# Ledger of designs, part 50: peptides against a protein of PDB entry 6KZJ

Target 1, 71 residues: chain A of PDB entry 6KZJ
Amino acid sequence: SPDLLSEVSEMKQDLIKMTAILTTDVSDKAGSIKVKELVKAAEEEPGEPFEIVERVKEDLEKVNEILRSGT

## One batch from the design tools (peptide; made by RFdiffusion4, then SolubleMPNN)

Design b2_p24_5_s4
Fold by OpenDDE base, seed 5:
Structure b2_p24_5_s4 (fold): chain B 71 residues (1-71), chain A 24 residues (1-24)
Amino acid sequence: as target 1 above (71 residues)
Amino acid sequence: SPREEALKLVLEILKRLEALEKKL
């Protein structure tokens, strides 16, 4: 749905900003971030799109916890 | 380090979102 796509796009943009902050790359080139493929195929993640988004939100909270607590 | 782990997770999530966009 267009609303879900908008939400996903917004989340993606926020994550790109986070990667820029967290990265230790000192390159002067901004460039586009290319995320290499992981062992697990992201395209094969099970569930309906809205379910995938909810899982992503859970994982984002884990990221926030790590950054907040240092563990 | 926590920062490195956070970065790894962010990159993984970003990849998942990119895959999801193709389904929408």
Scores: peptide ipSAE 0.585, ipTM 0.914, DockQ to the pose 0.558
Fold by OpenDDE base, seed 3:
Structure b2_p24_5_s4 (fold): chain B 71 residues (1-71), chain A 24 residues (1-24)
Amino acid sequence: as target 1 above (71 residues)
Amino acid sequence: SPREEALKLVLEILKRLEALEKKL
């Protein structure tokens, strides 16, 4: 849906900002970040779009915990 | 390092969101 698409797009933008903060590479000027395709492609993630978004939010909390605690 | 691990996770999540955009 358009509402979910907007939410996902905003999340992407926020994550791109996070990569800029976290990266130690001086080539931080990369306009786009491309991740190599893996055996289990992200396209194969099961569930309805809203379920995938909730799972992503859970994983983002893991990231935040690592950054806050250093562990 | 924790920072590097966090970065790896963020990049993985970005990939997932890009895939999701194609489904919407």
Scores: peptide ipSAE 0.582, ipTM 0.914, DockQ to the pose 0.568
Fold by OpenDDE base, seed 1:
Structure b2_p24_5_s4 (fold): chain B 71 residues (1-71), chain A 24 residues (1-24)
Amino acid sequence: as target 1 above (71 residues)
Amino acid sequence: SPREEALKLVLEILKRLEALEKKL
């Protein structure tokens, strides 16, 4: 749906900014982010699009927790 | 390191969102 697509687009934009902050590379390669495929991302993720978004939000909370607590 | 793990998760999530966009 267009509303969900907009949400996904905004999430991507935020994550790109996070990548720039987290990376230690000072090269002018900002914006051209090469995403290495991981096992979970290389396979077809099951579920409806809205369910996938909810799982992504859960994983983003894990990222936030790691950055706050270091674990 | 925690920072590296966070970065790996972010990159993984980006890849998942890119795949999801093709379904929308």
Scores: peptide ipSAE 0.583, ipTM 0.913, DockQ to the pose 0.548
Fold by OpenDDE base, seed 4:
Structure b2_p24_5_s4 (fold): chain B 71 residues (1-71), chain A 24 residues (1-24)
Amino acid sequence: as target 1 above (71 residues)
Amino acid sequence: SPREEALKLVLEILKRLEALEKKL
């Protein structure tokens, strides 16, 4: 789907920007949080592309929550 | 750290999106 491909591409670009921000000072050793197991790219993620996108958005919200709350 | 873990998650999400692009 061209529309989904466009959305995925935009999400990637946004995540690259997030990566740049988060790598500014990765020497921070304060605290540790358990990371949920996510589907590895080497493993075929189940579901239709739209469903995968929605799942990614959910996981991205979890990332945002970690950044906001520190947990 | 939370920030380090967030970075790891972001990188993994990126990899998932790259895999998804192969389906599109």
Scores: peptide ipSAE 0.585, ipTM 0.912, DockQ to the pose 0.383

Design b2_p24_6_s1 (from b2_p24_6, 9 letters changed)
Fold by OpenDDE base, seed 4:
Structure b2_p24_6_s1 (fold): chain B 71 residues (1-71), chain A 24 residues (1-24)
Amino acid sequence: as target 1 above (71 residues)
Amino acid sequence: SLEEALKLVMEILKRLLALEKKLK
């Protein structure tokens, strides 16, 4: 749906920003994010879109836990 | 670790890009 697509697009943009921030500390691993390469390499994601988004949100919570803990 | 967080973010981004293709 358009609403879900908008949500996905917003999360995508936020993650791009997060990547830029995180790479400042781990620049040896990735100096810059190449979105065009990710777009090309992105394979089909199985499952219902809503379910995929919910799982993504769960995984993002894992990221947040790492960032909060500093580990 | 911060490195792990970056890896997770990039993987999630990749998944979202795949999902975006699916939705369009």
Scores: peptide ipSAE 0.628, ipTM 0.917, DockQ to the pose 0.644
Fold by OpenDDE base, seed 5:
Structure b2_p24_6_s1 (fold): chain B 71 residues (1-71), chain A 24 residues (1-24)
Amino acid sequence: as target 1 above (71 residues)
Amino acid sequence: SLEEALKLVMEILKRLLALEKKLK
């Protein structure tokens, strides 16, 4: 679905920005993100695309909770 | 922790990159 692809692309871009911000906050403890390396390392994600996106959104909520609490 | 958040973000990004390949 082109709409789903657009959503995934937008989420990807947002996460890249988030990573840049978070790396500065944690003094690069997890290392600087290298998107091109992640692209190569990315393997097939099992499941229906729309269900994968829903699971991603659930995981993003966990991120949001951490950022909201600061811990 | 913020470190945990960063790790989660990176893992989600990796999954999205894999999904993006699947959608193309």
Scores: peptide ipSAE 0.630, ipTM 0.918, DockQ to the pose 0.667; fails the geometry check
Fold by OpenDDE base, seed 2:
Structure b2_p24_6_s1 (fold): chain B 71 residues (1-71), chain A 24 residues (1-24)
Amino acid sequence: as target 1 above (71 residues)
Amino acid sequence: SLEEALKLVMEILKRLLALEKKLK
């Protein structure tokens, strides 16, 4: 679905921005993010595309909780 | 922790990249 592809692409871009922001707030353990290497390492994602997106959104909520609490 | 958040973000990004390949 082109709509789903667009949503995935938008989420991807947002996460790249989030990564850049988070690396500025994390100490020595924050390493350089190499998107190209992630692309090469990305394996086949099992499951229906819509279900995968929903699971991703659930995991993003975990990120939001951490950022909101500051812990 | 913020370190945990960063790790989660990177893993989610990797999964989305895999999904993007699947959709194309």
Scores: peptide ipSAE 0.628, ipTM 0.918, DockQ to the pose 0.657
Fold by OpenDDE base, seed 1:
Structure b2_p24_6_s1 (fold): chain B 71 residues (1-71), chain A 24 residues (1-24)
Amino acid sequence: as target 1 above (71 residues)
Amino acid sequence: SLEEALKLVMEILKRLLALEKKLK
């Protein structure tokens, strides 16, 4: 679905931005995280695309909760 | 923790990259 692909692309771009910000606020303990390595490691994701996106949204809410709470 | 949030973001991004490949 082109609409779903667009949504995925938008989320991906947002997460790349988030990653850039978060990595600068995290110490070297998190190590050098590179998006390039994720691209290489990205294996086939099982399941229906729509369901995968919904699970992603649930996990994003967890991220938002952490960032909002500061813990 | 912030570290946990970063890890989650990276995992989500990885999954989205995989999904993007699947959709193309």
Scores: peptide ipSAE 0.628, ipTM 0.918, DockQ to the pose 0.659

Design b2_p24_6_s2 (from b2_p24_6, 11 letters changed)
Fold by OpenDDE base, seed 2:
Structure b2_p24_6_s2 (fold): chain B 71 residues (1-71), chain A 24 residues (1-24)
Amino acid sequence: as target 1 above (71 residues)
Amino acid sequence: SKEEALKLVLEILKRLEALEKKLK
């Protein structure tokens, strides 16, 4: 749906901003960071679009926990 | 760690890009 597409697009834009901030912060202390390809990042993630969005939000909470705790 | 957070963000970004393709 167009509403879901808009939400996904906004979420993507927010993550791009987070990536820029985290890359700069980590680069101050570390060299290169390798990111391997994972099955869940593939184009064929199972489930309806709204289910995928909910799983993404759950995984984003892991990021939030790391950032607020500093670990 | 912040390194782990960065990896997670990049992985999620790829998933959202794939989802956008499904929705279009």
Scores: peptide ipSAE 0.641, ipTM 0.926, DockQ to the pose 0.506
Fold by OpenDDE base, seed 3:
Structure b2_p24_6_s2 (fold): chain B 71 residues (1-71), chain A 24 residues (1-24)
Amino acid sequence: as target 1 above (71 residues)
Amino acid sequence: SKEEALKLVLEILKRLEALEKKLK
């Protein structure tokens, strides 16, 4: 639906900003970082679009926990 | 680690891009 597409697009934009911040921060510490393709992103994700968004939000919480703790 | 966080974010971005294609 158009509403769901708008939500996905907004999430994508926010994550692009996060990658910019994290890339510079990690580069300051490590000098080099290897980012390879991950299996979950390469394969077709099952479920309706709404269900996929909910799973994405669950995985985003893992990111948030790391950023809050600093580890 | 922040390195792990970056990898997760990049993975999620790819998943969202795939989802956009499904919705269009």
Scores: peptide ipSAE 0.639, ipTM 0.926, DockQ to the pose 0.484
Fold by OpenDDE base, seed 1:
Structure b2_p24_6_s2 (fold): chain B 71 residues (1-71), chain A 24 residues (1-24)
Amino acid sequence: as target 1 above (71 residues)
Amino acid sequence: SKEEALKLVLEILKRLEALEKKLK
């Protein structure tokens, strides 16, 4: 749906900004950072689009926990 | 770690790109 597409687009924009910040903060090890494809990202994710968004939000909470705790 | 956070963010971005293709 158009509303869901807009939400996804905004999420991407926010994550791109986070990427820039995190990359500069980890600059010394940036060359060693390898993002290997995981099963979730490499294969087609099952479920309806809104279900996928909900799973993404759950995974984003893990990111937030890391950034908040520093670990 | 911040390194793991970065990896997660990049993974999520890839998933969202795939989702955009489904929605368009």
Scores: peptide ipSAE 0.643, ipTM 0.926, DockQ to the pose 0.480
Fold by OpenDDE base, seed 5:
Structure b2_p24_6_s2 (fold): chain B 71 residues (1-71), chain A 24 residues (1-24)
Amino acid sequence: as target 1 above (71 residues)
Amino acid sequence: SKEEALKLVLEILKRLEALEKKLK
């Protein structure tokens, strides 16, 4: 749906900004970061689009928790 | 850790990009 696409696009934009900040900050103290390509990152992630978005939101909360704690 | 957070963000970004392809 167009509304879901808009939500996804907005989330992506926010994450791009976040990656820029985190990459710079981490690179100041660490070497290259290797990101594993897991099944959940595949184009054929199981579930309907709205279900995938909900799972993404859950993972974003994990990110927020890490950033709040600073660890 | 901040490194772990970055990994998660990058993974989520890839998932969203894949999802966009499905929605377009």
Scores: peptide ipSAE 0.640, ipTM 0.925, DockQ to the pose 0.505

Design b2_p24_6_s3 (from b2_p24_6, 10 letters changed)
Fold by OpenDDE base, seed 4:
Structure b2_p24_6_s3 (fold): chain B 71 residues (1-71), chain A 24 residues (1-24)
Amino acid sequence: as target 1 above (71 residues)
Amino acid sequence: SMEEALKLVMEILKRLLALEKKLK
C-alpha cells in the first residue's frame, strides 16, 4: 500500500543517515557506503510486506540497544 | 559493537530496498 511504502521509504532514509553516522565511527573498516550497490544487490524479500516491516522494527531495536550501550 | 550495529543497519537497509521494489 502507499502508506506502507511511505513508511518503508522513511525508514530507509533514516537508516541511510544512521549508516553515515556509524561509518564515521568504524570508518577504518567500513569506508564509504554505496547505496546504489545495495539497490542493485537487493534481492526479493519473502513474506507479507507488513510482516517484513514488523521484523525490521524488531531488528532495529537490536541496533538501538547497541547504540544505547555504545558497545 | 558499533561495527555490528553498522552491519545490522546495512542488512536492514538492503532488506528495505528489496521490500521497496516489491511494493512498487
Scores: peptide ipSAE 0.626, ipTM 0.916, DockQ to the pose 0.641
Fold by OpenDDE base, seed 1:
Structure b2_p24_6_s3 (fold): chain B 71 residues (1-71), chain A 24 residues (1-24)
Amino acid sequence: as target 1 above (71 residues)
Amino acid sequence: SMEEALKLVMEILKRLLALEKKLK
């Protein structure tokens, strides 16, 4: 679905931005993190695309909760 | 923790990259 692909692309771009910020914030702990390595490591994701996106959204809410709490 | 948040973000990004490949 082109609409779903667009949504995935938007989320991906947002996460790349978040990664840049968070990596800087925790660089001493996380070390060098490269998106390039994720691209290489990205294997086939099983399941229906729509369901995968819904699970991703649930996990993003967990991220948002951590960011809001600061812990 | 922020470290946990980063790990989650990275895993989500990895999954989205895999999904993007699946959709193309």
Scores: peptide ipSAE 0.626, ipTM 0.916, DockQ to the pose 0.656
Fold by OpenDDE base, seed 2:
Structure b2_p24_6_s3 (fold): chain B 71 residues (1-71), chain A 24 residues (1-24)
Amino acid sequence: as target 1 above (71 residues)
Amino acid sequence: SMEEALKLVMEILKRLLALEKKLK
């Protein structure tokens, strides 16, 4: 679905921005993020595309919780 | 922790990249 592909692309771009922000806020453990290497390492994702997106959104909520708490 | 958040974000990004390949 082109709509789903667009949503995935938007989420991907947002996460790249989040990564840049978080690496500046994390101390010595912050490493260089190489998106190109992630692309090559990305394996087949099992499950229906819509279900995968929903699971991703659930995991993003975990991220949001951490960011809100600041811990 | 913020370190945990960063790890989660990177893993989610990797999964989305895999999904993007699946959709194309």
Scores: peptide ipSAE 0.626, ipTM 0.916, DockQ to the pose 0.655
Fold by OpenDDE base, seed 5:
Structure b2_p24_6_s3 (fold): chain B 71 residues (1-71), chain A 24 residues (1-24)
Amino acid sequence: as target 1 above (71 residues)
Amino acid sequence: SMEEALKLVMEILKRLLALEKKLK
């Protein structure tokens, strides 16, 4: 679905920005993200695309909770 | 922790990259 692809693309871009911010905040403890390397390392994600996106959104909520609490 | 958040973000990003390949 083109709409789903657009949503995934938007989420991807947002996460790239978040990573840049978080790396500076945690003094690069987890290392600087290299998107190019992640692309190569990315393997097939099992499941229906729309269900994968829903699971991603659930995981993002966990991220949001951490960011909101600051810890 | 913020470090945990970073790890989660990176893992989610990797999954989205894999999904993006699947959608193309």
Scores: peptide ipSAE 0.628, ipTM 0.916, DockQ to the pose 0.664; fails the geometry check

Design b2_p24_7_s1
Fold by OpenDDE base, seed 3:
Structure b2_p24_7_s1 (fold): chain B 71 residues (1-71), chain A 24 residues (1-24)
Amino acid sequence: as target 1 above (71 residues)
Amino acid sequence: SPREEALKLVMEILKRLEALEKKL
């Protein structure tokens, strides 16, 4: 749906920003901002689009936990 | 490092979202 597509697009943009932050060195210089498109493998993630989005959000929380705790 | 692991996970999530966009 258009609403889900908009949400996914916004999440993608936020992740690109996270990538830029995570690639910066200790001197706070800008890292790589551009992320080339990744081609999905033949194996497709199962479930309805909204279910996939929820799983993605769970994995994003894992990322946040790693970054907050350092572990 | 934790930072590198986080980066790897972010890249994988980006891949999944790009695949999802094609289904919407």
Scores: peptide ipSAE 0.554, ipTM 0.910, DockQ to the pose 0.541
Fold by OpenDDE base, seed 1:
Structure b2_p24_7_s1 (fold): chain B 71 residues (1-71), chain A 24 residues (1-24)
Amino acid sequence: as target 1 above (71 residues)
Amino acid sequence: SPREEALKLVMEILKRLEALEKKL
C-alpha cells in the first residue's frame, strides 16, 4: 500500500543516516564490516508486508537497545 | 562489539526493507 511504502521509505532514510553515523569512527574495523547473507534478509522473507514491517520494528528496537545498553 | 552488532543489524534491516519495497 502507498502508506506502508511511505513508512518503509522513511525507515530506510533513517537507517542510511544511522549507517553513516556508525561507520564514522576512526577505527578500521568499522569500515570493513561485512554482513553475511541471512534468510530473513532475503526477498523470500515470509509474511504479508505489514507483518514484515512489524518484525523490522522489533529489530529496530533491538538496535536501539544495543546502542543504549551495549547488549 | 555492541556498535558492530548494531551496524550489522542496521545493514540487514536495510536489505530487508529494500526487498520489501519491491513487494509494495
Scores: peptide ipSAE 0.561, ipTM 0.910, DockQ to the pose 0.511
Fold by OpenDDE base, seed 2:
Structure b2_p24_7_s1 (fold): chain B 71 residues (1-71), chain A 24 residues (1-24)
Amino acid sequence: as target 1 above (71 residues)
Amino acid sequence: SPREEALKLVMEILKRLEALEKKL
């Protein structure tokens, strides 16, 4: 739906901003992020669009918890 | 570090939202 699409688009924009804030300097000793695997998992995520959005919101709360508490 | 873990989660969620947009 257009309303849900708008909400998803807004969340994406906010997350892009968060990515910029959280980005650390890249070093040869830094671990690798398995982007390909993450994309594959995302494409295969089960559930209706609304259910996926709710799970995303739950995971965003995990991010917020990590950032405010350090754990 | 917590910051690195948060970044990983954010990147994962971004990819999930991009995949979701294809369903809408």
Scores: peptide ipSAE 0.561, ipTM 0.910, DockQ to the pose 0.552
Fold by OpenDDE base, seed 5:
Structure b2_p24_7_s1 (fold): chain B 71 residues (1-71), chain A 24 residues (1-24)
Amino acid sequence: as target 1 above (71 residues)
Amino acid sequence: SPREEALKLVMEILKRLEALEKKL
């Protein structure tokens, strides 16, 4: 759905920003970070799109916990 | 390090979201 796509796009943009902050690359090169797609159709993450988003949100909370607690 | 682990997770999540976009 368009609403879900908008949410996913926003999350993706936020994660790109986080990647830039967390990276240890000292290169002066700036640019858009794009992670090449490694998931092939045969290895696609199971579940409906909404369910996948919920799992992603859970993992994002794990990221936040690591950064907040240092563990 | 925690920072490295966080980065790994972020990159993994980003890959998953990009894959998901193709379904939408």
Scores: peptide ipSAE 0.555, ipTM 0.911, DockQ to the pose 0.558

Design b2_p24_7_s2
Fold by OpenDDE base, seed 1:
Structure b2_p24_7_s2 (fold): chain B 71 residues (1-71), chain A 24 residues (1-24)
Amino acid sequence: as target 1 above (71 residues)
Amino acid sequence: SPREEALKLVMEILKRLLALEKKL
C-alpha cells in the first residue's frame, strides 16, 4: 500500500530524528552505529502491515509517556 | 535512565518499521 508506505517512511524519519536528539553526547556514536545494525537486523515482522503500524503507534505512546513523565 | 529507556524503545520500533517496509 503506497499510503501505508508513506506513513511508515514518515514515522521512520521521525524516529531517526528522535534517535539523534536522545543521543546527546557528541562523542557517543552508539545511536548511529545501532541504526546501521538495525537495517541489517530488520528481517521479519509478523502480522498484517496495518496491524503492525497500529501496534507501533501504541508503542510510540509509551515513548511519549516516558519523555513526558520520566517513567 | 528514562532517556536511555526511551532510546531503546525508539530503536526497537525503528527496527520493526524497517522490517515492515520489506513487506510493502
Scores: peptide ipSAE 0.644, ipTM 0.918, DockQ to the pose 0.655
Fold by OpenDDE base, seed 4:
Structure b2_p24_7_s2 (fold): chain B 71 residues (1-71), chain A 24 residues (1-24)
Amino acid sequence: as target 1 above (71 residues)
Amino acid sequence: SPREEALKLVMEILKRLLALEKKL
């Protein structure tokens, strides 16, 4: 749906920004190169889109926890 | 490192979102 697509697009954009922040090799644009690879390698994500998004949000919270606590 | 692990997770989530995007 367009609403879910919009939400996914926003999340994707935020993750790309996070990639740029977290990558330590900015000289060769390693993060950008890896993102380009992901676009080509992205296959199928099983499950209903809404359910997938909810799981992604849960996993993002794990990322945030690591960044906040270092664990 | 935690930062490296966070980056790996971010990349994996991004890949999943890219795959999901192809379904939408």
Scores: peptide ipSAE 0.643, ipTM 0.918, DockQ to the pose 0.645
Fold by OpenDDE base, seed 2:
Structure b2_p24_7_s2 (fold): chain B 71 residues (1-71), chain A 24 residues (1-24)
Amino acid sequence: as target 1 above (71 residues)
Amino acid sequence: SPREEALKLVMEILKRLLALEKKL
């Protein structure tokens, strides 16, 4: 649906920004290169779209916890 | 490091979203 597509698009863009912030490579281009590879490697994600998004949100909380607590 | 682990997770989640986007 358009609503779900918009949400996924926004999450994707936020993650790209996070990638740029978190990358420690001496070249700022390293993150961009890896993203391009992900696009090519992205296969099919199993499950219903809404369920996949909910799982992604749960996994994002793991990222937030690491960045907040350092563990 | 925690930062490196966070980056790895972010990349994996991004890959999943890219795969999902192809279904929409």
Scores: peptide ipSAE 0.645, ipTM 0.918, DockQ to the pose 0.662
Fold by OpenDDE base, seed 5:
Structure b2_p24_7_s2 (fold): chain B 71 residues (1-71), chain A 24 residues (1-24)
Amino acid sequence: as target 1 above (71 residues)
Amino acid sequence: SPREEALKLVMEILKRLLALEKKL
């Protein structure tokens, strides 16, 4: 689905930006994203694509809650 | 820290999205 792919691509880009923002220590290797390596390491995500996206949105809300509330 | 936890979650979600893209 082109619309779903577009949505996923947008979320991916946003997450890359978030990673850069959240990485404040030069020694924080987690913040040094090597997208190519992540792609290679990424195993198949179980479930139908649309449902996976919905679950991702729920998890993003958890991220937002942590950043908003500090907990 | 909350920032560290958020970062871990973000990285995990990103990895999942990269996996998902392989299906699209």
Scores: peptide ipSAE 0.645, ipTM 0.918, DockQ to the pose 0.633

Design b2_p24_7_s3
Fold by OpenDDE base, seed 1:
Structure b2_p24_7_s3 (fold): chain B 71 residues (1-71), chain A 24 residues (1-24)
Amino acid sequence: as target 1 above (71 residues)
Amino acid sequence: SPREEALKLTMEILKRLLALEKKL
Protein backbone atom coordinates (compact mmCIF):
# COMPACT_ATOMS: atom_id res chain seq x y z
CA SER B 1 0.00 0.00 0.00
CA PRO B 2 1.53 3.29 -1.08
CA ASP B 3 -0.32 5.22 1.62
CA LEU B 4 0.94 2.87 4.29
CA LEU B 5 4.46 3.00 2.87
CA SER B 6 4.37 6.79 3.07
CA GLU B 7 3.19 6.64 6.67
CA VAL B 8 5.92 4.18 7.59
CA SER B 9 8.54 6.33 5.87
CA GLU B 10 7.43 9.39 7.81
CA MET B 11 7.49 7.45 11.08
CA LYS B 12 11.00 6.23 10.32
CA GLN B 13 12.22 9.76 9.74
CA ASP B 14 10.65 10.94 12.98
CA LEU B 15 12.28 8.09 14.89
CA ILE B 16 15.67 8.86 13.38
CA LYS B 17 15.31 12.47 14.51
CA MET B 18 14.18 11.35 17.95
CA THR B 19 17.18 9.05 18.26
CA ALA B 20 19.51 11.92 17.42
CA ILE B 21 17.87 14.07 20.09
CA LEU B 22 18.03 11.34 22.73
CA THR B 23 21.68 10.60 21.95
CA THR B 24 23.60 13.22 23.89
CA ASP B 25 27.05 11.64 24.11
CA VAL B 26 29.04 10.79 21.01
CA SER B 27 30.85 8.11 22.98
CA ASP B 28 27.55 6.42 23.87
CA LYS B 29 27.63 3.46 21.52
CA ALA B 30 24.19 2.34 22.69
CA GLY B 31 22.70 5.45 21.14
CA SER B 32 24.57 5.29 17.86
CA ILE B 33 22.33 4.74 14.87
CA LYS B 34 23.69 2.52 12.15
CA VAL B 35 20.85 2.17 9.69
CA LYS B 36 22.62 -0.49 7.65
CA GLU B 37 22.96 -2.65 10.75
CA LEU B 38 19.31 -2.14 11.67
CA VAL B 39 18.23 -3.09 8.17
CA LYS B 40 20.33 -6.23 8.36
CA ALA B 41 19.00 -7.10 11.80
CA ALA B 42 15.40 -6.31 10.88
CA GLU B 43 13.76 -9.71 10.98
CA GLU B 44 10.33 -10.30 9.55
CA GLU B 45 7.56 -9.35 11.95
CA PRO B 46 4.36 -11.40 11.96
CA GLY B 47 1.01 -9.89 11.16
CA GLU B 48 -0.62 -7.77 8.52
CA PRO B 49 1.11 -4.46 7.76
CA PHE B 50 -1.77 -2.36 9.06
CA GLU B 51 -1.84 -4.29 12.33
CA ILE B 52 1.91 -3.92 12.73
CA VAL B 53 1.64 -0.15 12.28
CA GLU B 54 -1.08 0.04 14.90
CA ARG B 55 1.08 -1.87 17.37
CA VAL B 56 4.00 0.42 16.57
CA LYS B 57 1.83 3.45 17.30
CA GLU B 58 0.91 1.96 20.67
CA ASP B 59 4.58 1.38 21.45
CA LEU B 60 5.42 4.95 20.42
CA GLU B 61 2.93 6.15 22.99
CA LYS B 62 4.96 4.28 25.59
CA VAL B 63 8.05 6.19 24.49
CA ASN B 64 6.16 9.46 24.75
CA GLU B 65 4.92 8.57 28.22
CA ILE B 66 8.45 7.84 29.41
CA LEU B 67 9.68 11.17 28.07
CA ARG B 68 6.82 13.08 29.70
CA SER B 69 6.73 11.37 33.08
CA GLY B 70 10.20 9.90 33.43
CA THR B 71 8.68 6.48 34.05
CA SER A 1 17.57 5.74 32.91
CA PRO A 2 14.27 6.84 31.41
CA ARG A 3 16.17 8.51 28.57
CA GLU A 4 18.08 5.33 27.84
CA GLU A 5 14.88 3.29 27.93
CA ALA A 6 13.19 5.70 25.56
CA LEU A 7 16.19 5.48 23.23
CA LYS A 8 16.18 1.69 23.27
CA LEU A 9 12.46 1.56 22.54
CA THR A 10 12.83 4.12 19.76
CA MET A 11 15.54 2.12 18.06
CA GLU A 12 13.58 -1.11 18.46
CA ILE A 13 10.53 0.47 16.87
CA LEU A 14 12.68 1.78 14.03
CA LYS A 15 14.01 -1.72 13.45
CA ARG A 16 10.46 -3.07 13.32
CA LEU A 17 9.49 -0.44 10.77
CA LEU A 18 12.47 -1.39 8.64
CA ALA A 19 11.30 -4.99 8.79
CA LEU A 20 7.80 -3.89 7.85
CA GLU A 21 9.06 -2.02 4.79
CA LYS A 22 10.34 -5.32 3.45
CA LYS A 23 6.71 -6.45 3.29
CA LEU A 24 5.51 -3.35 1.43
Scores: peptide ipSAE 0.634, ipTM 0.915, DockQ to the pose 0.645
Fold by OpenDDE base, seed 4:
Structure b2_p24_7_s3 (fold): chain B 71 residues (1-71), chain A 24 residues (1-24)
Amino acid sequence: as target 1 above (71 residues)
Amino acid sequence: SPREEALKLTMEILKRLLALEKKL
């Protein structure tokens, strides 16, 4: 779906920005984003695309909660 | 640390979205 693809693309961009913000050392490979490597390593996730997106949104809220509360 | 955990989770979610794109 082009609509879902657009939404996913927007989320990806936001996540890339978040990784940059959360990374404290640009030389830290553990925090360094390697998109090419992630693309190769990305395995198919089960479920319908809409369901996957909803789960991702829930998990993103968990990330946000950690950042807000430290827990 | 919480920040490190948030980073790890963020990157994992990104990987999942990359996997999802292969289905779209």
Scores: peptide ipSAE 0.634, ipTM 0.915, DockQ to the pose 0.659
Fold by OpenDDE base, seed 5:
Structure b2_p24_7_s3 (fold): chain B 71 residues (1-71), chain A 24 residues (1-24)
Amino acid sequence: as target 1 above (71 residues)
Amino acid sequence: SPREEALKLTMEILKRLLALEKKL
């Protein structure tokens, strides 16, 4: 689905930006994004694409809650 | 810290999206 792919691509780009913002220590290896390596390491996500996206949106809200509330 | 947790979760979600893109 081109619309779904577009949505996923947009979220991906947003997350890349978020990780850059959240990375405050140059020595923080966990914060150092290597997209190419993530692509290689990425195993198949179980489930139908649309449902996976919905779950991702829920998990993004968890991230937003942490950033908003500090917990 | 909350910031560290947010970062970890963000990266995990990114990895999942990258996996999903392989299906699209």
Scores: peptide ipSAE 0.635, ipTM 0.914, DockQ to the pose 0.663
Fold by OpenDDE base, seed 2:
Structure b2_p24_7_s3 (fold): chain B 71 residues (1-71), chain A 24 residues (1-24)
Amino acid sequence: as target 1 above (71 residues)
Amino acid sequence: SPREEALKLTMEILKRLLALEKKL
Protein backbone atom coordinates (compact mmCIF):
# COMPACT_ATOMS: atom_id res chain seq x y z
CA SER B 1 0.00 0.00 0.00
CA PRO B 2 1.09 3.60 -0.45
CA ASP B 3 1.11 4.19 3.30
CA LEU B 4 3.35 1.21 3.97
CA LEU B 5 5.61 2.09 1.04
CA SER B 6 6.01 5.60 2.43
CA GLU B 7 6.85 4.26 5.88
CA VAL B 8 9.46 1.89 4.44
CA SER B 9 10.95 4.71 2.39
CA GLU B 10 11.27 6.91 5.48
CA MET B 11 12.86 4.09 7.46
CA LYS B 12 15.39 3.51 4.69
CA GLN B 13 16.39 7.14 4.73
CA ASP B 14 16.72 7.13 8.52
CA LEU B 15 18.95 4.06 8.38
CA ILE B 16 21.19 5.69 5.79
CA LYS B 17 21.55 8.67 8.11
CA MET B 18 22.30 6.39 11.06
CA THR B 19 24.97 4.61 9.04
CA ALA B 20 26.67 7.91 8.29
CA ILE B 21 26.55 8.93 11.96
CA LEU B 22 27.93 5.60 13.16
CA THR B 23 30.78 5.64 10.66
CA THR B 24 33.81 7.11 12.40
CA ASP B 25 36.57 6.26 9.94
CA VAL B 26 35.92 7.11 6.31
CA SER B 27 39.35 5.79 5.33
CA ASP B 28 38.51 2.16 6.05
CA LYS B 29 35.10 2.51 4.36
CA ALA B 30 33.49 0.70 7.29
CA GLY B 31 30.29 2.67 6.86
CA SER B 32 30.11 2.90 3.10
CA ILE B 33 26.72 1.94 1.70
CA LYS B 34 26.60 0.41 -1.75
CA VAL B 35 22.88 0.63 -2.38
CA LYS B 36 23.00 -1.09 -5.77
CA GLU B 37 24.80 -4.05 -4.27
CA LEU B 38 22.36 -4.23 -1.37
CA VAL B 39 19.41 -4.20 -3.77
CA LYS B 40 20.92 -7.02 -5.81
CA ALA B 41 21.82 -9.03 -2.73
CA ALA B 42 18.46 -8.49 -1.05
CA GLU B 43 16.65 -11.81 -1.08
CA GLU B 44 12.90 -12.02 -0.73
CA GLU B 45 11.83 -11.20 2.82
CA PRO B 46 9.48 -13.84 4.26
CA GLY B 47 6.11 -12.90 5.69
CA GLU B 48 3.42 -10.32 5.15
CA PRO B 49 4.70 -6.76 4.64
CA PHE B 50 3.15 -5.41 7.83
CA GLU B 51 4.64 -8.24 9.87
CA ILE B 52 8.05 -7.64 8.33
CA VAL B 53 7.90 -3.96 9.27
CA GLU B 54 7.03 -4.83 12.86
CA ARG B 55 9.98 -7.21 13.06
CA VAL B 56 12.25 -4.54 11.63
CA LYS B 57 11.07 -2.09 14.28
CA GLU B 58 11.86 -4.64 16.98
CA ASP B 59 15.35 -5.11 15.58
CA LEU B 60 15.86 -1.35 15.40
CA GLU B 61 15.19 -1.24 19.12
CA LYS B 62 18.21 -3.51 19.55
CA VAL B 63 20.32 -0.91 17.77
CA ASN B 64 18.88 1.83 19.96
CA GLU B 65 19.64 -0.16 23.10
CA ILE B 66 23.26 -0.69 22.06
CA LEU B 67 23.72 3.01 21.37
CA ARG B 68 22.05 4.03 24.63
CA SER B 69 23.68 1.54 26.99
CA GLY B 70 26.89 0.67 25.18
CA THR B 71 25.99 -3.00 25.43
CA SER A 1 32.83 -2.57 19.72
CA PRO A 2 29.21 -1.74 20.50
CA ARG A 3 29.33 1.04 17.91
CA GLU A 4 30.58 -1.36 15.25
CA GLU A 5 27.86 -3.85 16.14
CA ALA A 6 25.22 -1.15 15.90
CA LEU A 7 26.54 -0.21 12.46
CA LYS A 8 26.44 -3.81 11.24
CA LEU A 9 22.89 -4.27 12.50
CA THR A 10 21.78 -1.01 10.92
CA MET A 11 23.12 -2.03 7.52
CA GLU A 12 21.53 -5.46 7.80
CA ILE A 13 18.14 -3.93 8.59
CA LEU A 14 18.50 -1.62 5.60
CA LYS A 15 19.09 -4.64 3.37
CA ARG A 16 15.94 -6.26 4.74
CA LEU A 17 13.91 -3.14 3.99
CA LEU A 18 15.20 -3.19 0.43
CA ALA A 19 14.01 -6.78 0.15
CA LEU A 20 10.62 -5.79 1.56
CA GLU A 21 10.30 -2.92 -0.89
CA LYS A 22 10.38 -5.43 -3.75
CA LYS A 23 7.11 -6.86 -2.39
CA LEU A 24 5.33 -3.50 -2.33
Scores: peptide ipSAE 0.634, ipTM 0.915, DockQ to the pose 0.666

